# Peptides against a protein of PDB entry 5HDT: the designs that were tried, part 55

Target 1, 163 residues: chain A of PDB entry 5HDT
Amino acid sequence: MVVKTFMDMDQDSEEEKELYLNLALHLASDFFLKHPDKDVRLLVACCLADIFRIYAPEAPYTSPDKLKDIFMFITRQLKGLEDTKSPQFNRYFYLLENIAWVKSYNICFELEDSNEIFTQLYRTLFSVINNGHNQKVHMHMVDLMSSIICEGDTVSQELLDTV
Target 2, 163 residues: chain A of PDB entry 5HDT as posed
Amino acid sequence: MVVKTFMDMDQDSEEEKELYLNLALHLASDFFLKHPDKDVRLLVACCLADIFRIYAPEAPHTSPDKLKDIFMFITRQLKGLEDTKSPQFNRYFYLLENIAWVKSYNICFELEDSNEIFTQLYRTLFSVINNGHNQKVHMHMVDLMSSIICEGDTVSQELLDTV

## One batch from the design tools (peptide; aimed at target 1 A56)

Design b2_p30_8_s2 (made by RFdiffusion4, then SolubleMPNN; from b2_p30_8, 18 letters changed)
Fold by OpenDDE base, seed 4:
Structure b2_p30_8_s2 (fold): chain B 163 residues (1-163), chain A 30 residues (1-30)
Amino acid sequence: as target 1 above (163 residues)
Amino acid sequence: MKEKRKKHAEELKKERKKKKEELKKLLEEL
């Protein structure tokens, strides 16, 4: 239910944004970010991705540490892209597509730990990328990585070494 | 940085609006 709600929400509905603000904040709680069920974590990640889409260019999360936690969390979920035969692959694809399209990670440029976040993202993507992925997956991965490089004024050497 | 994100967000809105309208049109034709 929650996932569908956020997926269907558009960026122009300020009333809906306000209505679901508390839910958005709740989804970023440690309870959900550290949920023991992998499928639940994936759904949470998808919802968070939708939240970033809906609230772009801002996010309802005001704490830099919380934002970092969220993006590190999302990054960890992207490891699920490795198994293309997983029944949950389509949701992992959705997550990737969403964050690439929205350029969700670009909000991280305002964080002191941006390079750490980006480095971890790149490491994760390169760890899961394989020839079994179709063109769309590859495009989204490239779009996601290239957008960060293009927007960043400075990229850490570690990030460059990861590429 | 924020200005770029703002611009992109506006672009996303426009794109989604366009796609939504196109979809509505297609559905009305069926």
Scores: peptide ipSAE 0.240, ipTM 0.718, DockQ to the pose 0.831
OpenDDE base, seeds 1, 2, 3, 5: peptide ipSAE 0.221, 0.232, 0.219, 0.218; ipTM 0.705, 0.709, 0.708, 0.703

Design b2_p30_8_s3 (made by RFdiffusion4, then SolubleMPNN; from b2_p30_8, 16 letters changed)
Fold by OpenDDE base, seed 5:
Structure b2_p30_8_s3 (fold): chain B 163 residues (1-163), chain A 30 residues (1-30)
Amino acid sequence: as target 1 above (163 residues)
Amino acid sequence: KEKKRKEHAEELKKKRKEEKEKKKELEELL
């Protein structure tokens, strides 16, 4: 139910945004971010990506620490892109497509630990990218990484070494 | 930075509108 709700939600609907604000906050709790089931964590990541899409260019999360936790969590889920034959690959694709299109990670520029987040993202993407991915997957990965580089005024040496 | 995000948000809204219109057109054809 929650997944379908967020996927179908229009970002222009202020009423819906307000209605599901508490749910959005709840999805970022340790209960969900540290859920023992990998498929549940993937689903949570997709929901969080939808939340960022809906609330763009802002996010309903005001705590910098919480935002960091969320993006580090999403980054960890992207590791699942490595197996193109996985039954869950389509959902990983959805996650990638969403965050690339929305440029969700760009909100991290306001965080003190932005370079850490971006570094982990780049390392993850380069670790999973392979010739088995179709052109769309490659394009989304490139779009995601290039968008961060283009918007960033300063990039750490560690991030540059990762790229 | 914030300005760019706002501009992108407007682009996203425009794309969503276009997607909704396409969906309606498809529904009319089916």
Scores: peptide ipSAE 0.166, ipTM 0.678, DockQ to the pose 0.841
OpenDDE base, seeds 1, 2, 3, 4: peptide ipSAE 0.149, 0.158, 0.165, 0.141; ipTM 0.675, 0.671, 0.682, 0.716; seeds 3, 4 fail the geometry check

Design b2_p30_8_s4 (made by RFdiffusion4, then SolubleMPNN; from b2_p30_8, 19 letters changed)
Fold by OpenDDE base, seed 1:
Structure b2_p30_8_s4 (fold): chain B 163 residues (1-163), chain A 30 residues (1-30)
Amino acid sequence: as target 1 above (163 residues)
Amino acid sequence: KKEKRIKHAKELKEKREKEKKKKLEELLKE
């Protein structure tokens, strides 16, 4: 059986999801989340984004702490959007586009620390957003932030302070 | 909130299926 990359996977059947479950769990390990290579971390983030896309509306991660770690990790990678001239920018764009389209962060509403996650996301996005980004990047950033605001029951003052 | 995510996930799946179908149809016409 040819192993597909997560990028090539669709929202697979339950049987296929079960097949790739171990790989999905492995990618969320500290080994990958704390990998010393920046490019590896970006690739991991993209794979994690794909996992959320594939397993939507759920996630294969049962631990709230793990989910928090993952989204905080993804958020940190989004800082790479600041350099539009980077050879890796296309992959950063992919990451942004994916999580915005899938509304991946919306699973965080089930977490007690959701406000912290969203706050860090907003801080990161506002720290990197600038006029050098094309309209598509801006659109995805706005879509990502707007979906969280619109689906949130309440917006914390802390989150408002970051805007 | 989870219900909204379920709806969105279904919509995404449907869109992907439609796109794949269109791509296949286009390839068959070439």
Scores: peptide ipSAE 0.225, ipTM 0.695, DockQ to the pose 0.864
OpenDDE base, seeds 2, 3, 4, 5: peptide ipSAE 0.213, 0.223, 0.219, 0.193; ipTM 0.685, 0.695, 0.689, 0.672; seeds 2, 3, 4, 5 fail the geometry check

